Peptides against a protein of PDB entry 6UG1. Designs and how they scored, part 5

Target 1, 304 residues: chain A of PDB entry 6UG1
Amino acid sequence: SNEERKRRKYFHMLYLVCLMVHGFIRNEWINSKRLSRKLSNLVPEKVFELLHPQKDEELPLRSTRKLLDGLKKCMELWQKHWKITKKYDNVGLYMRTWKEIEMSANNKRKFKTLKRSDFLRAVSKGHGDPDISVQGFVAMLRACNVNARLIMSCQPPDFTNMKIDTSLNGNNAYKDMVKYPIFWCEVWDKFSKKWITVDPVNLKTIEQVRLHSKLAPKGVACCERNMLRYVIAYDRKYGCRDVTRRYAQWMNSKVRKRRITKDDFGEKWFRKVITALHHRKRTKIDDYEDQYFFQRDESEGIPD
Target 2, 301 residues: chain A of PDB entry 6UG1 as posed
Amino acid sequence: SNEERKRRKYFHMLYLVCLMVHGFIRNEWINSKRLSRKLSNLVPEKVFELLHPQKDEELPLRSTRKLLDGLKKCMELWQKHWKITKKYDNEGLYMRTWKEIEMSANNKRKFKTLKRSDFLRAVSKGHGDPDISVQGFVAMLRACNVNARLIMSCQPPDFTNMKIDTSLNAYKDMVKYPIFWCEVWDKFSKKWITVDPVNLKTIEQVRLHSKLAPKGVACCERNMLRYVIAYDRKYGCRDVTRRYAQWMNSKVRKRRITKDDFGEKWFRKVITALHHRKRTKIDDYEDQYFFRRDESEGIPD

## One batch from the design tools (peptide; aimed at target 1 V21)

Design b1_p9_2_s4 (made by RFdiffusion4, then SolubleMPNN; from b1_p9_2, 3 letters changed)
Fold by OpenDDE base, seed 2:
Structure b1_p9_2_s4 (fold): chain B 304 residues (1-304), chain A 9 residues (1-9)
Amino acid sequence: as target 1 above (304 residues)
Amino acid sequence: SVFQEILEE
């Protein structure tokens, strides 16, 4: 019905805001000075130097290579630090079906929200789910003065799915769900003027995204609970930016149709949400990023 | 809360 379409759109918007606020709160928590002091001690001086290479005036690419090597070593150090990777409780922050939402509304399962103190302890001990691990990795890089962003792929329920029963069938549902991350890291490369994508936990990969990312979910089963639609970047200065364009190969043709921003009302609303979560002034880094997004939009073209 | 402000607008 039109009523159910409106209800699902509204619930999608509400759920999206809750997820974006969650990302913002986690981004504050990883800025903890106490955590920073503990995590900086995990990074040896030689690795710190690689994270902060001098500018090679002859070949800036040499400086980027040092940074990439430093980031690789940080991923290795992080794996040594992380002792216990917990399975997600149910589906974590992956996408729920409409049926699961209805069932969860009836079941007063008190989702025990992780407190800030428990989060900081979890990261410090190296005990937690993959999201906590990624967030802790971003905290470690920030503790080393690296301009690292927390990236969150927000998974609100699919308001474009109008099926009555949205139950997911399959024995491997959890494996397919966790195949791609919900949280990852981006690091600013001051030499190339680009963001470097880092997945320290799931795929354990570093990439310089040009046209597509390895972190973008592929295949029907993986996309059931992880649909790339809202990739939000949270920086160390409480900046909030939509970086979906980086990770979406087909932003205009495919991804936009699944976003609230498909219409002018949704675009304006989503821009208000981003603005409310964006607590810093614009920088030249944002200019380079917007230029990259512009070039990506031109290169994709407008779908006919 | 930032959440309430966004929903009340």
Scores: peptide ipSAE 0.020, ipTM 0.655, DockQ to the pose 0.534
OpenDDE base, seeds 1, 3, 4, 5: peptide ipSAE 0.014, 0.014, 0.019, 0.017; ipTM 0.526, 0.530, 0.644, 0.630

Design b1_p9_3 (made by RFdiffusion4)
Pose (drawn by RFdiffusion4):
Structure b1_p9_3 (pose): chain A 301 residues (1-169, 173-304), chain P 9 residues (1-9)
Amino acid sequence: as target 2 above (301 residues)
Amino acid sequence: EEFDKILEE
């Protein structure tokens, strides 16, 4: 019914706001001073110097390379620090079906509250699922004074799914791509470097294509790329989906609430509500990348 | 409250 259609659109908006805000608060917890000081001693002087390379006037590229080596070394040592990698209970933060949600609302059960202290204890011990692991990785980079963003792929239920049944054909297929990952600024190449230290264990300077965007019909059942939100040290919140969307204006726009005007205005209201800093020059360099990327997409196939 | 207001709009 048209009524159920409207409810799905609203609940989608609601769940999305909650997800984005959770990203906002989790990013706050990541900045914890007490935790940052402990995680900093995990980084040797050699690697620390690689993470803060000297300006190389003749060839800025060498500085970028040193940072990549540093990022690689950090990924490696984080693989060692993280001793216990849990499985997501049930579905984690991956996209759920309308049926699944309706049923979760029905069954209330018992839910162990988490809070901030428990999160900190888990990151210091090295115990958690991949979300916790990558978030802790970002906290470590920040304790070393690198401009690290936390990236979250918000996966609210699909408001474009009109079906009354909503059934699907696997765990391994869900975890193929991450919900959380990291970006680090390169002041020499003036670009954001994408880092996934937990799932794909890769570092990529995304230009026009990215390894992180999910592919194949089976894998996209639980992970439909729509809202890629970046949170930074100074409490910025930016929609970074353009970096990770091969067909943003075609394929992805149909799945986002921003396809109509009311939707874009509303979404902007939330981003602004979550962006608690003023514009820097880096924001401009990023907007320039997005503009060029937006104009190079062209006609679809 | 701020988010409720945004949703109500």

Design b1_p9_3_s1 (made by RFdiffusion4, then SolubleMPNN; from b1_p9_3, 5 letters changed)
Fold by OpenDDE base, seed 4:
Structure b1_p9_3_s1 (fold): chain B 304 residues (1-304), chain A 9 residues (1-9)
Amino acid sequence: as target 1 above (304 residues)
Amino acid sequence: SLFEEILKE
């Protein structure tokens, strides 16, 4: 019905705001001074020097290569720190079906909200789910004065799916779900004027995204619970930015149709949400990023 | 709440 379409759209919007606020709160928690002091001790001086290379005036790419090597070593150090990767309870922050939402409305499932103290303890011990691990990795890089962002792929229920039963048939549903991350890291490369993508936990990869990312879900089974639609970046200064354009190859032709921003009302509303979560002034880094997004929009073209 | 601020505008 038209009513069910409206209900699903409104519930998608509400759920999206709750996810984006969750990302904001986790980004605040990883700025903990107590956690920073503990995590800085995991990074030896030689690795710290690689994270902060001098500018090579002859070949800036040499400085980028040092930074990339430093980030690789940080991923290796993080793997040594992290002792226990817990499975997600149910689906974690992956996408729920409409049926699962309806069933959960009837069941007063006490979502066990992790307290800030428990989060800080989990990161300090190296015990937690993959999301806590990624968030802790971002905290370690920030403790080393690296300009690292927390990235969150927000997975609200698909308001474009009007099927009544959205049950997922899958013996391997969990394996396919966790194939791609929900949280990752970006690091600012001051030499190339680009964000470097870092997945320290899931794919254990570092990439300089051009047209597509390895972190973008591919295949039907993986996309059932992880649909790339809202990739939100949270920086150390409480900046909030939509970085979906980086990770979406087909933003204009495919991804936009599945976002609330498909219409002018949804675009204006989503811009208000981003603005409310963006607590810093604009910087030259934002200018370089917006220029990159513009070039990516031009290179994709407007879908006919 | 942030949600209430976004809904009031």
Scores: peptide ipSAE 0.025, ipTM 0.707, DockQ to the pose 0.423
OpenDDE base, seeds 1, 2, 3, 5: peptide ipSAE 0.025, 0.022, 0.023, 0.023; ipTM 0.706, 0.710, 0.696, 0.691

Design b1_p9_3_s2 (made by RFdiffusion4, then SolubleMPNN; from b1_p9_3, 3 letters changed)
Fold by OpenDDE base, seed 5:
Parts: C-alpha cells; structure tokens; sequence
Structure b1_p9_3_s2 (fold): chain B 304 residues (1-304), chain A 9 residues (1-9)
C-alpha cells in the first residue's frame, strides 16, 4: 500500500539517524585521552616518522610512499595487538530485513548497549568485534597525530524493498555478510591532497580510490546485508561528511535510487542531519574533497 | 529536535 511505503520510508529515516548518531558517539569515544596515551605506545618512533614524512619538494610522491609504508606498518602492529576477534551478535550493524525488524519489535531483546568504559577496555585489551577493532585502529592513528577519519557505511533497512517476506535463506549468510566491512578508516594525504582508504581488519588493504574501491560490496549475496548507500566520515574535530561518492562507481545511476536523497525532500532532510552532526568549520581539505566529488560526478555523467 | 520533526510527521 501507499501507507506501507510511507511507513518504510519514515522507519528508514529514523534508523539512519540512529546509525549516524551511533557513529558520532563512537567517534567521540575514539578521542579519549586515556586511550590515546595507551595506543601511542604501540607505535615505535621509526613508524611515527614514516607517518609524518617531510615534504619532498623534488618528488612529493616519495612523501606519500613513506606515509603508505607507515600505514602498512601500523596495520601490522594493530594485528599483533588484536588478540580476539569476536563474531557479531546476530547481524551487528549490517542491514536487517523488514521481517527481522517486525520480529525484533515483538521480542523485547535487551540490546546490551556497550558502555564507553567497556569499549575503552575492549580496545585496550584487543578483544572485540571487527567494528571495535577498526575504531581502535583509528584511535591509534589519532594518538600518533594522524588526521584519520572513522568511516561508517550506514545500513538502514531498504525502503525500496516492498516485499513482505524478506527472509534471507542459508548457512552462508554470515560469511557473505561479513565479506565487506561496515567500518573502515581514511587518512589525509597532505602531499597528494587526497584521502587514503584503509581497511585494517577485514580486507587488510590500503588504497587511493580514484574510480573504484575494493570495499564496495559486489555480488547479490554480499549486497543483501551490505548496500553501499550512506558512507559517513567522522573526523577528529567532530566533522561529519557524506563520502558515498568516493566509494560509489554508479552514484547517480544506481545508488541514488536507494537513498532518501532521491527526492528534494529527502535531500533537504539528509542535509539537516549532516549539519546537526557537523561540529567544525569548513577547511581547505573539504574544498579538495568536494572538487574530487565534483570531478567524479562529471565523469559518471547523467544516467540515461 | 530533528527527532521530534521525524516523529511528528
């Protein structure tokens, strides 16, 4: 019905705000001074120097290469620190089906919300789910004075899916779900004027995204619980930005159709949400990023 | 609040 379409749209909007606020809170917890002091001790001086290379005036690419090597060594150090990767309880922050939402409303399952103290302890011990691990990695880079963002791929229920039964069949559902991350890192390269993408936990990859990312979900089974629609960046200064354009090859033709921002009402609403979570002034880094997004929009063209 | 605007519509 038209009513069920409206209901699913509103529930998607509410769920999206809750996810974005969750990302904001986790980003604040990452900025813990107590955690920073502990995690800085994991990074040797030689690795710290690679994270902060001098500008090579002859070949700026040499400075970028040092930064990339420093980030690789940080991923190796982080893997040594992280002792226990827990499975997600149920689906974690991956996308739920409409049926799962309805069933969960009937079952008063006390979601044990992880407290700030429990999060800080989990990161310090190296014991937790992959999301806590990524968040801890961002905290370690920030402890080393790196301009690292927490990235969250927000997975609200698909309001474009009007099927009543959306039950996902099969034992492989967990493996397909966790094939691609929900959380990752971005690091600002001051030499190339670009964000470097870092997945320290899942794919264990570093990339300079031009047109395509390895972190973008591929295949029907993987996309059932992980649809690239709302990739939100949280920086160390409490900035909040939509960076979906970086990771979406087909933003205009495919991704936009599954976003609330497909219409003017949804675009205005989503801009209000971003603005409410954005607690810093605009910088030259934002100008370079917006220029990159503009060039990516022109290069994709208008969908036929 | 932004939450109140979503719940009142």
Amino acid sequence: as target 1 above (304 residues)
Amino acid sequence: SLFDEILEE
Scores: peptide ipSAE 0.016, ipTM 0.597, DockQ to the pose 0.375
OpenDDE base, seeds 1, 2, 3, 4: peptide ipSAE 0.014, 0.016, 0.014, 0.015; ipTM 0.526, 0.620, 0.529, 0.607

Design b1_p9_3_s3 (made by RFdiffusion4, then SolubleMPNN; from b1_p9_3, 3 letters changed)
Fold by OpenDDE base, seed 4:
Structure b1_p9_3_s3 (fold): chain B 304 residues (1-304), chain A 9 residues (1-9)
Amino acid sequence: as target 1 above (304 residues)
Amino acid sequence: DLFKKILEE
């Protein structure tokens, strides 16, 4: 019905705000001074120097290569620190079906809310789910004065799916769900004027995204619980930016149709949510990023 | 976490 379509749209919007606020709060927690002091001790001086290379005036790419090597070594150090990767309780922050949402509304399951103190302890001990691990990795890079962002792929229920029964066909193995991350890192490269993508936990990869990312979900089974629609970046200064354009090959032709921003009302609403979560002034880094997004939009073209 | 709390309210 038209009513059910409206209901699903409103529930999607509410769910999206809650996810984005969750990302904001986790981004605040990883700025803990106590955690920063502890995590900085994991990074030896030689690795710190690689994270902060001098500008090579002859070949800026040499400086980028040092930064990439430093980030690789940080990822290796992080794996040594992290002792226990817990499985998600149920589906974690992956996408739920409408049926699962309706069933959950009837069952007042007390979701275990992780307190700030418990989070800081989990990161400090190296014991937690993959999301906590990624968030802790961002905290370690920030402790080394690296301009690292927390990235969150927000997975609200699909309001474009109007099927009554949205049960997933078959035992979508936990493996298919977790094949691609929900959280990752971006690091600012001051030499190339680009964001570097870092997945320290899931795929254990470092990318300089041009047109495609390995972190973008591919295949039917993976996309059922992980649809790339809302990739939100949280920086060390409490900036909040939509970076979906980086990771979406087909933003205009495919991704936009599955976003609340498909219409002018949804675009204006989503912009208000981003603005409410953006607590810093604009910088030259934002200008370079917007220029990159513009070039990516032109290169995709307008769908006919 | 907060998300889970808001969905429970």
Scores: peptide ipSAE 0.028, ipTM 0.742, DockQ to the pose 0.084
OpenDDE base, seeds 1, 2, 3, 5: peptide ipSAE 0.027, 0.028, 0.027, 0.028; ipTM 0.706, 0.737, 0.705, 0.737; seed 2 fails the geometry check

Design b1_p9_3_s4 (made by RFdiffusion4, then SolubleMPNN; from b1_p9_3, 4 letters changed)
Fold by OpenDDE base, seed 1:
Structure b1_p9_3_s4 (fold): chain B 304 residues (1-304), chain A 9 residues (1-9)
Amino acid sequence: as target 1 above (304 residues)
Amino acid sequence: SLFQEILEE
């Protein structure tokens, strides 16, 4: 019915706001001065120097290469720190079906909300789920004065799915669900004027995204619980930005159709949510990023 | 709350 379509759209919007607020709160927690002091001790001076290379005026690419080597070494150090990777409880922050949502409303399962103190202890000990591990890695880079963002791929239920039964036919193996991350890192390269993508936990990869990312889910089974639609960046100064354009190869042709921003009402609403979570002034970094997104929109073209 | 206002619009 038209009513069920409206209900699913509204519930998608509510769920999306809750996810974006969760990302904001986690981004605040990783700015903990106590945690920062502990995590800075994991990074030797030689690795710190690689994270802060001098500008090579002859070949700026040499400076970028040093930064990339520093980030690689930080990933290796992080793997040594992280002792226990816990499985997610159920599906974690991956996408739920509409049936799972309806069933969960009936089952008063007390969501054990992780407290700030428990999170800080988990990161400090190296014990937690992959999301806590990524968030801790971002905290370590920030402790080394690196301009690192926490990235969250928000997975609200698919409001474009109007099927009554949205049960996944297969128990899509936990392996297919977790094949691609929900959280990752971006690092600002001041030499190339670009964001570097870092997945320290799942794929253990560093990339300079041009047209597509390795972190973008591929294949039907992986996309069932991980649809790239809302990739939100949280910086150390409490900035909040939609960076979906970086990771979406087909933003205009495919991804937009699955977003609330497919219509003018949804676009205006989503801009209000981003604005409410964005607690800093605009910078030249935002100008370079917006220019890159513009060039990516022009290169994709308008879908016929 | 600001979030309630955003959802009611």
Scores: peptide ipSAE 0.023, ipTM 0.690, DockQ to the pose 0.970
OpenDDE base, seeds 2, 3, 4, 5: peptide ipSAE 0.020, 0.022, 0.022, 0.021; ipTM 0.687, 0.678, 0.688, 0.676; seed 2 fails the geometry check

Design b1_p9_4 (made by RFdiffusion4)
Pose (drawn by RFdiffusion4):
Structure b1_p9_4 (pose): chain A 301 residues (1-169, 173-304), chain P 9 residues (1-9)
Amino acid sequence: as target 2 above (301 residues)
Amino acid sequence: EEIVEEAME
């Protein structure tokens, strides 16, 4: 019914707001001073110097390379620090079906509250699922004074799914791509470097294509790329989906609430509500990348 | 909570 259609659109908006705000608060917890000081001693002087390379006037590229080596070394040592990698209970933060949600609302059960202290304890011990692991990795980079963003792929239920049944054909297929990952600024190449230290264990300087965007019909059942939100050290919140969307204006726009005008205005209201800093020059360099990327997409196939 | 309430108004 048209009524159920409207409810799905609203609940989608609601769940999305909650997800984005959780990203906002979790990013706050990541900045914890007490935790940052402990995680900093995990980084040797050699690697620390690689993470803060000297300006190389003749060839800025060499500085970028040193940072990449440093990022690689950090990924490695984080693989060692993280001793216990749990499975997501049930579905984690991956996209759920309308049926699954309706049924979760029905069954209230008992839920162990988490809070901030328990998160900190888990990151310091090295116990957690991949989300906690990558989030902790970002906290470590920040303790070393690197401009690290936390990236979250918000996976609210699909408001474009009109079906009354909503059934699907696997765990391994869900976890192929991450919900959380990291970006780090390169002041020499003036670009954001994408880092996934937990799932794909890769570092990529995304230009026009990214390894992180999910592919194949089966894998996209639980992970439909729509809202890639970047949170930074100074409490910025930016929609970074353009970096990770091969067909943004075609494929992805149909799945976002921003397809109509009311949707875009509303979404902007939330981003602004979550962006608690003023515009820097880096924001401009990023907007320039997005503009060029937006104009190079062209006609679809 | 305030942000969610304001966003949904």

Design b1_p9_4_s1 (made by RFdiffusion4, then SolubleMPNN; from b1_p9_4, 6 letters changed)
Fold by OpenDDE base, seed 3:
Structure b1_p9_4_s1 (fold): chain B 304 residues (1-304), chain A 9 residues (1-9)
Amino acid sequence: as target 1 above (304 residues)
Amino acid sequence: DKIIEELLS
């Protein structure tokens, strides 16, 4: 019905705001001075120097290569620090079906909200789910004065799915759900004027995204609980930016149709949400990023 | 809460 469409759209919006606020709160927690002091001790001086290379005036790419090597070594150090990767309780922050949401509304499942103190302890000990691990990795890079962003792929329920029963076929194994991450890292490369993508936990990859990301979900089974629609970046200065364009190959043709921003009302609303979560002034980094997104929109073209 | 209400109202 039209009423059900309105209800699903509204619930998608509410759920999206809750996810974006969750990312904002986690981004505050990883700025903990106490955590920063502990995590900086995990990074040897030689690795710190690689994270802060001098500008090579002859070949700026040499400086980028040092930064990439530093980030690789940080991933290796993080893997040594992280002792226990817990499975998600149920589906974690992956996408729920409408049936699962309806069933959860009837069952007051007390989601055990992780307290700030418990989060800081989990990161310090290296014990937690993959999301906590990624968040801790971002905290470690920030402790080393690296301009690292927390990236969150927000997974609200699909308001474009109008099926009554949205039960997943029983074959959607936990392995297919967790094949691609929900959280990752971006690092600013001041030499190339680009964001470097870092997945320290799931795929254990570093990439310089041009047209396609390795972190973008591929295949039906993986996309059932992980649809790339709202990739939100949280920086160390409490900036909040939509970076979906980086990771979406087909933003205009495919991704936009699955977003609240498909219409003017949704675009204005989503801009209001981003603005409410953005607590810093614009910088030249934002200008370079917006220029990159513009070039990506031009290169994709308008869908026929 | 208040921001969510203000954004969804």
Scores: peptide ipSAE 0.033, ipTM 0.761, DockQ to the pose 0.730
OpenDDE base, seeds 1, 2, 4, 5: peptide ipSAE 0.032, 0.025, 0.031, 0.031; ipTM 0.761, 0.742, 0.760, 0.758

Design b1_p9_4_s2 (made by RFdiffusion4, then SolubleMPNN; from b1_p9_4, 5 letters changed)
Fold by OpenDDE base, seed 5:
Structure b1_p9_4_s2 (fold): chain B 304 residues (1-304), chain A 9 residues (1-9)
Amino acid sequence: as target 1 above (304 residues)
Amino acid sequence: DKIIEEALK
C-alpha cells in the first residue's frame, strides 16, 4: 500500500539516524585519553616516523610511500594486538530484513548495549567483534597523531523493498554478510591531498580510491545485508561527512535510487542530520575532498 | 610488497 511505503520510508529515516548517532558515539569513545596512552605504546618509534614523513619536495610520492608503509606496519601491529575476533551477535549492524524487524519488535530481546567502559576494555585487551577492532585501530592511529577517520557504512532497512516477506534463505548467509566490512578507516595524505582507505580487519587492504573501492560490496548475496548507500566519515575533531561518493562507482545511476536523498525532501532532511552531527568548522581538507567528489560526479555523468 | 603496490595503483 501507499501507507506501508510511507511507514517503511519513515522507519528507514529513524533507523538511519540511530546508526549515525551510534557512529558518532563510537567516534567519541575512541578519542579517550586513557585509551590513546595505552595504544600509542603499541607503535614503535620507527613506525611513528613512517606515519609522519617529511615532505619530499622533489617527489611527493616518496612521502606517500612512507605513509603507506607506516600504515601497513600499523595493520601488522594491530593483528598482533588483537587476540580474539568474536562473531557478531546475529547480524550486528548489517542490514535487517523487514520481517526480522517485525519479529524483533514482538520479541522483547534485551539488547545488551556495550557501555563505554566495556568498549575501552575490549579494545585494550584485543577482544571483540570486527567493528570494535576497526574502531580500536582508528584509536591507535589517532594516538599516533595521524588524521584518521572512522568510516561507517550505515545499513538501514531497504525502504525500496516493498516485499512483505523479505526472509533470506541460505546457510551461508553469515559468510556472505561479513565478506565486506561495515566499519573501516580513512587516513589523510597531506602530500597527495587525498584520503587513503584502510581496512585493517576484514580484507586487510590499503587503497587510494580513484573510481572504485575493494570495500564496495559485489554480488547479490553480499548486497542483501550490505548495501553501500550511506558511508559516513567521523573525524578526530567530531566532523561528520557523507563520503558515499568515494566508494560508489555508480552514485547517480544506482546508489541514489536507494537513498532517502533521491528527492528534495530527503536531501534537505539528510543534510540537517549531517549538520547536527558535524561539530567542527570547514577546513581546506574538506575543500580538496569536495573537489574530488565534484570531479567524480562529472565523470560519472547523469544516467540516461 | 603486494599491499603497498596495490595501494599505489
Scores: peptide ipSAE 0.186, ipTM 0.856, DockQ to the pose 0.015
OpenDDE base, seeds 1, 2, 3, 4: peptide ipSAE 0.177, 0.017, 0.152, 0.019; ipTM 0.852, 0.689, 0.848, 0.697

Design b1_p9_4_s3 (made by RFdiffusion4, then SolubleMPNN; from b1_p9_4, 6 letters changed)
Fold by OpenDDE base, seed 2:
Order: C-alpha cells, then sequence, then structure tokens
Structure b1_p9_4_s3 (fold): chain B 304 residues (1-304), chain A 9 residues (1-9)
C-alpha cells in the first residue's frame, strides 16, 4: 500500500539517524585521552616517523609511500594488539529485513548497550567485535596525531523493498554478511591531497580509491545485508561528511535510487541531519574532497 | 524500540 511505503520510508529515515548518531558517539569515545595515551605506546618511534614523513619536494609520492608504509605497520601492530575478535550479536549493524524488524518489535530482546567504559576497556584489552576493533585502530592513529576518520557504512532497512515478506531467500551465512566491513578508516594524505582508505580488520587493506573501492560490497549474498548507500565520515574534530561518492562507482545510476536523497525532500532532510552532526568549520581538506566528488560525478555522468 | 536501543548501544 501507499501507507506501507510511507511507513517504510519513515522507519528508514529514523533508523538512519540512529545509526549516524551511533557513529558520532563512537567517534567521541575514540577521542578519549585515556585511551589515546595507552594506544600511542603501541606505535614505535620509527613507525611514528613514517606516519609523519617530511615533504619530499622533488617527488611528493615518496612521502606518500612512507605514509602508506607507516599505515601498513600500524595495521600489523594492531593485529598483534587485538587478541579476541568476537562475532556480532545476531547481525550487528548490518542491514535487517523488514520481517526481522517486525519480529524484533515483538521480541523484548534485552540488547546490552555497550557503555563507554566497557568500550574503552574492550579496545584497551583488544577484545571485541570487528567494529570495536576498527574504532580502536582509528583511536590509535589519532593518538599518533594522524588525521584519521572513522568511516561508517550505515545500513538502514531498504525502503525500496516493498515485498510483504522480506525474508532472505537463503541462509545467508554469517561469512557472507561480514565479507565487507561496516566500519573502516580514512587517513588524510597531505602530499597527494587525498583520503587513503584503510580497512585494518576485515580485508586488511590500504587503498587509494580512484573509481571503485574493494570495500564496496559485491555479489547478491553480500549486498543483502550490506548495501553501500550512506558512507559517513567522522573526523577527530567532530566533522561529519557524506563520503558515499568515493566508494560508489555508480552513485547516480544505482546508489541514489536506494537513498532517501533520491528526491528533493530527502536531500534537504539528509543535509539537515549531516549539518546537525557536523560540529566543525569547513577546511581546505573539505574543498579538495568536494572537488574530487565533483570530478567523480562528471566522470560518471547523468544516467540516461 | 529495541532496534533503536541496539543502535544506540
Amino acid sequence: as target 1 above (304 residues)
Amino acid sequence: DEIIKEMLS
């Protein structure tokens, strides 16, 4: 019905705001001074120097290479620190079906809210789910004065799915769900004027995204619980930015159709949500990023 | 909603 369409759209919007607020809160928690002091001790001086290379005036690419090597070593150090990767409780922050949402509304499952103190302890001990691990990795880079962003791929239920039964057509194995991350890191490269993508936990990869990312979900089974639609970046200064354009190869042709921002009302609403979560002034880094997004929009073109 | 509690957890 038209009512069910409106209900699903509204619930999608509410769910999206809750996810974006969750990302914001986790971004505040990883700025903990106590955690920062502990995590900085994991990074040897030689690795710190690689994270902060001098500008090579002859070949700026040499400085980028040092930064990339430093980030690789930080991923290795992080793997040594992280002792226990817990499975997600149920589906974690991956996308639920509408049927699962309806069923969960009926089942009073006491979700144990992870308190800030428990989060900080989990990161400090190296015990937690993959999301906590990624968030802790961002905290470690921030402890080393790296301009690292927490990236969250927000997975609200698909409001474009109007099927009554939205059950998955198969036992989507936990492995297919977690094949691609929900959280990752971006690091600002001051030499190339670009964001470097870092997945320290799932794919264990560093990427300089041009047209497509390895972190973008591919295949039916993976996309059922992980649809790249709302990739939100949270920086150390409480900036909040939509960076979906970086990771979406087909933003205009495919991704936009699955976003609330497909219409002017949704665009204005979503911009208001971003603005409410964006607690810093614009910087020249945002100008370089917007220029990159513009070039990506021009290169994709308008879908016919 | 429990889902909201899960997302805020």
Scores: peptide ipSAE 0.026, ipTM 0.753, DockQ to the pose 0.077
OpenDDE base, seeds 1, 3, 4, 5: peptide ipSAE 0.021, 0.027, 0.023, 0.024; ipTM 0.717, 0.757, 0.722, 0.734; seed 3 fails the geometry check

Design b1_p9_4_s4 (made by RFdiffusion4, then SolubleMPNN; from b1_p9_4, 3 letters changed)
Fold by OpenDDE base, seed 5:
Structure b1_p9_4_s4 (fold): chain B 304 residues (1-304), chain A 9 residues (1-9)
Amino acid sequence: as target 1 above (304 residues)
Amino acid sequence: QEIVEEALK
């Protein structure tokens, strides 16, 4: 019905705000001074120097290479720190079906919310789910004065799916779900004036994204619980930015149709949500990023 | 809550 379409759109908006607020809170928790002091001790001086190379005036690319090598070594150090990767409880923050939402509303499942103290303990011990691990990795880079962002791929239920039963049939549903991350890191390269993408936990990859990322879900089964629609960046100064354009090859032709921002009302609403979560002034880094997004929009063109 | 309520108005 038209009513059910409105209901699903509204519930998608509510769920998206809850996810974006969750990302904001986790971004605050990883700024903990106590955690920072503990995690800085994991990074030896030689690796710290690679994270902070001098500018090579002859070949700025040499400075970028040192930063990339520093980030690779930080990923190795993080793997040594992390002792136990827990499976997600059910689907974690991956996309739920409409049926799962209805069933969960009927079942008074006490969601055990992880407290700040429990999160800080989990990161400090190297014991938790992949999301806690990525968040801890961002905290370690921030402890080393690196301009690292927490990235969250927000997975609200698909309001464009009007099927009554959206049950996913398949024994491999968990493996397909966790094939691509929900959380990752971005690091500012002050030499190239670009964000470097880092997945320290899932794919264990470092990328300089130009047109497409390896972190973008591919294949029907993987996209059922992980649809790239709302990739939100949280920085160390409590900035909040939509960075979906970086990771979406087909933003205009495919991704936009699955976003609340497909219409003017949804765009205005989503801009209000971003503005409410953005607690810093604009910087020259934002100008370089917006210029990159503009060039990506021009290069994709308008879908026919 | 407020942001969602403001979007429902």
Scores: peptide ipSAE 0.025, ipTM 0.681, DockQ to the pose 0.371
OpenDDE base, seeds 1, 2, 3, 4: peptide ipSAE 0.022, 0.022, 0.022, 0.021; ipTM 0.709, 0.708, 0.703, 0.704

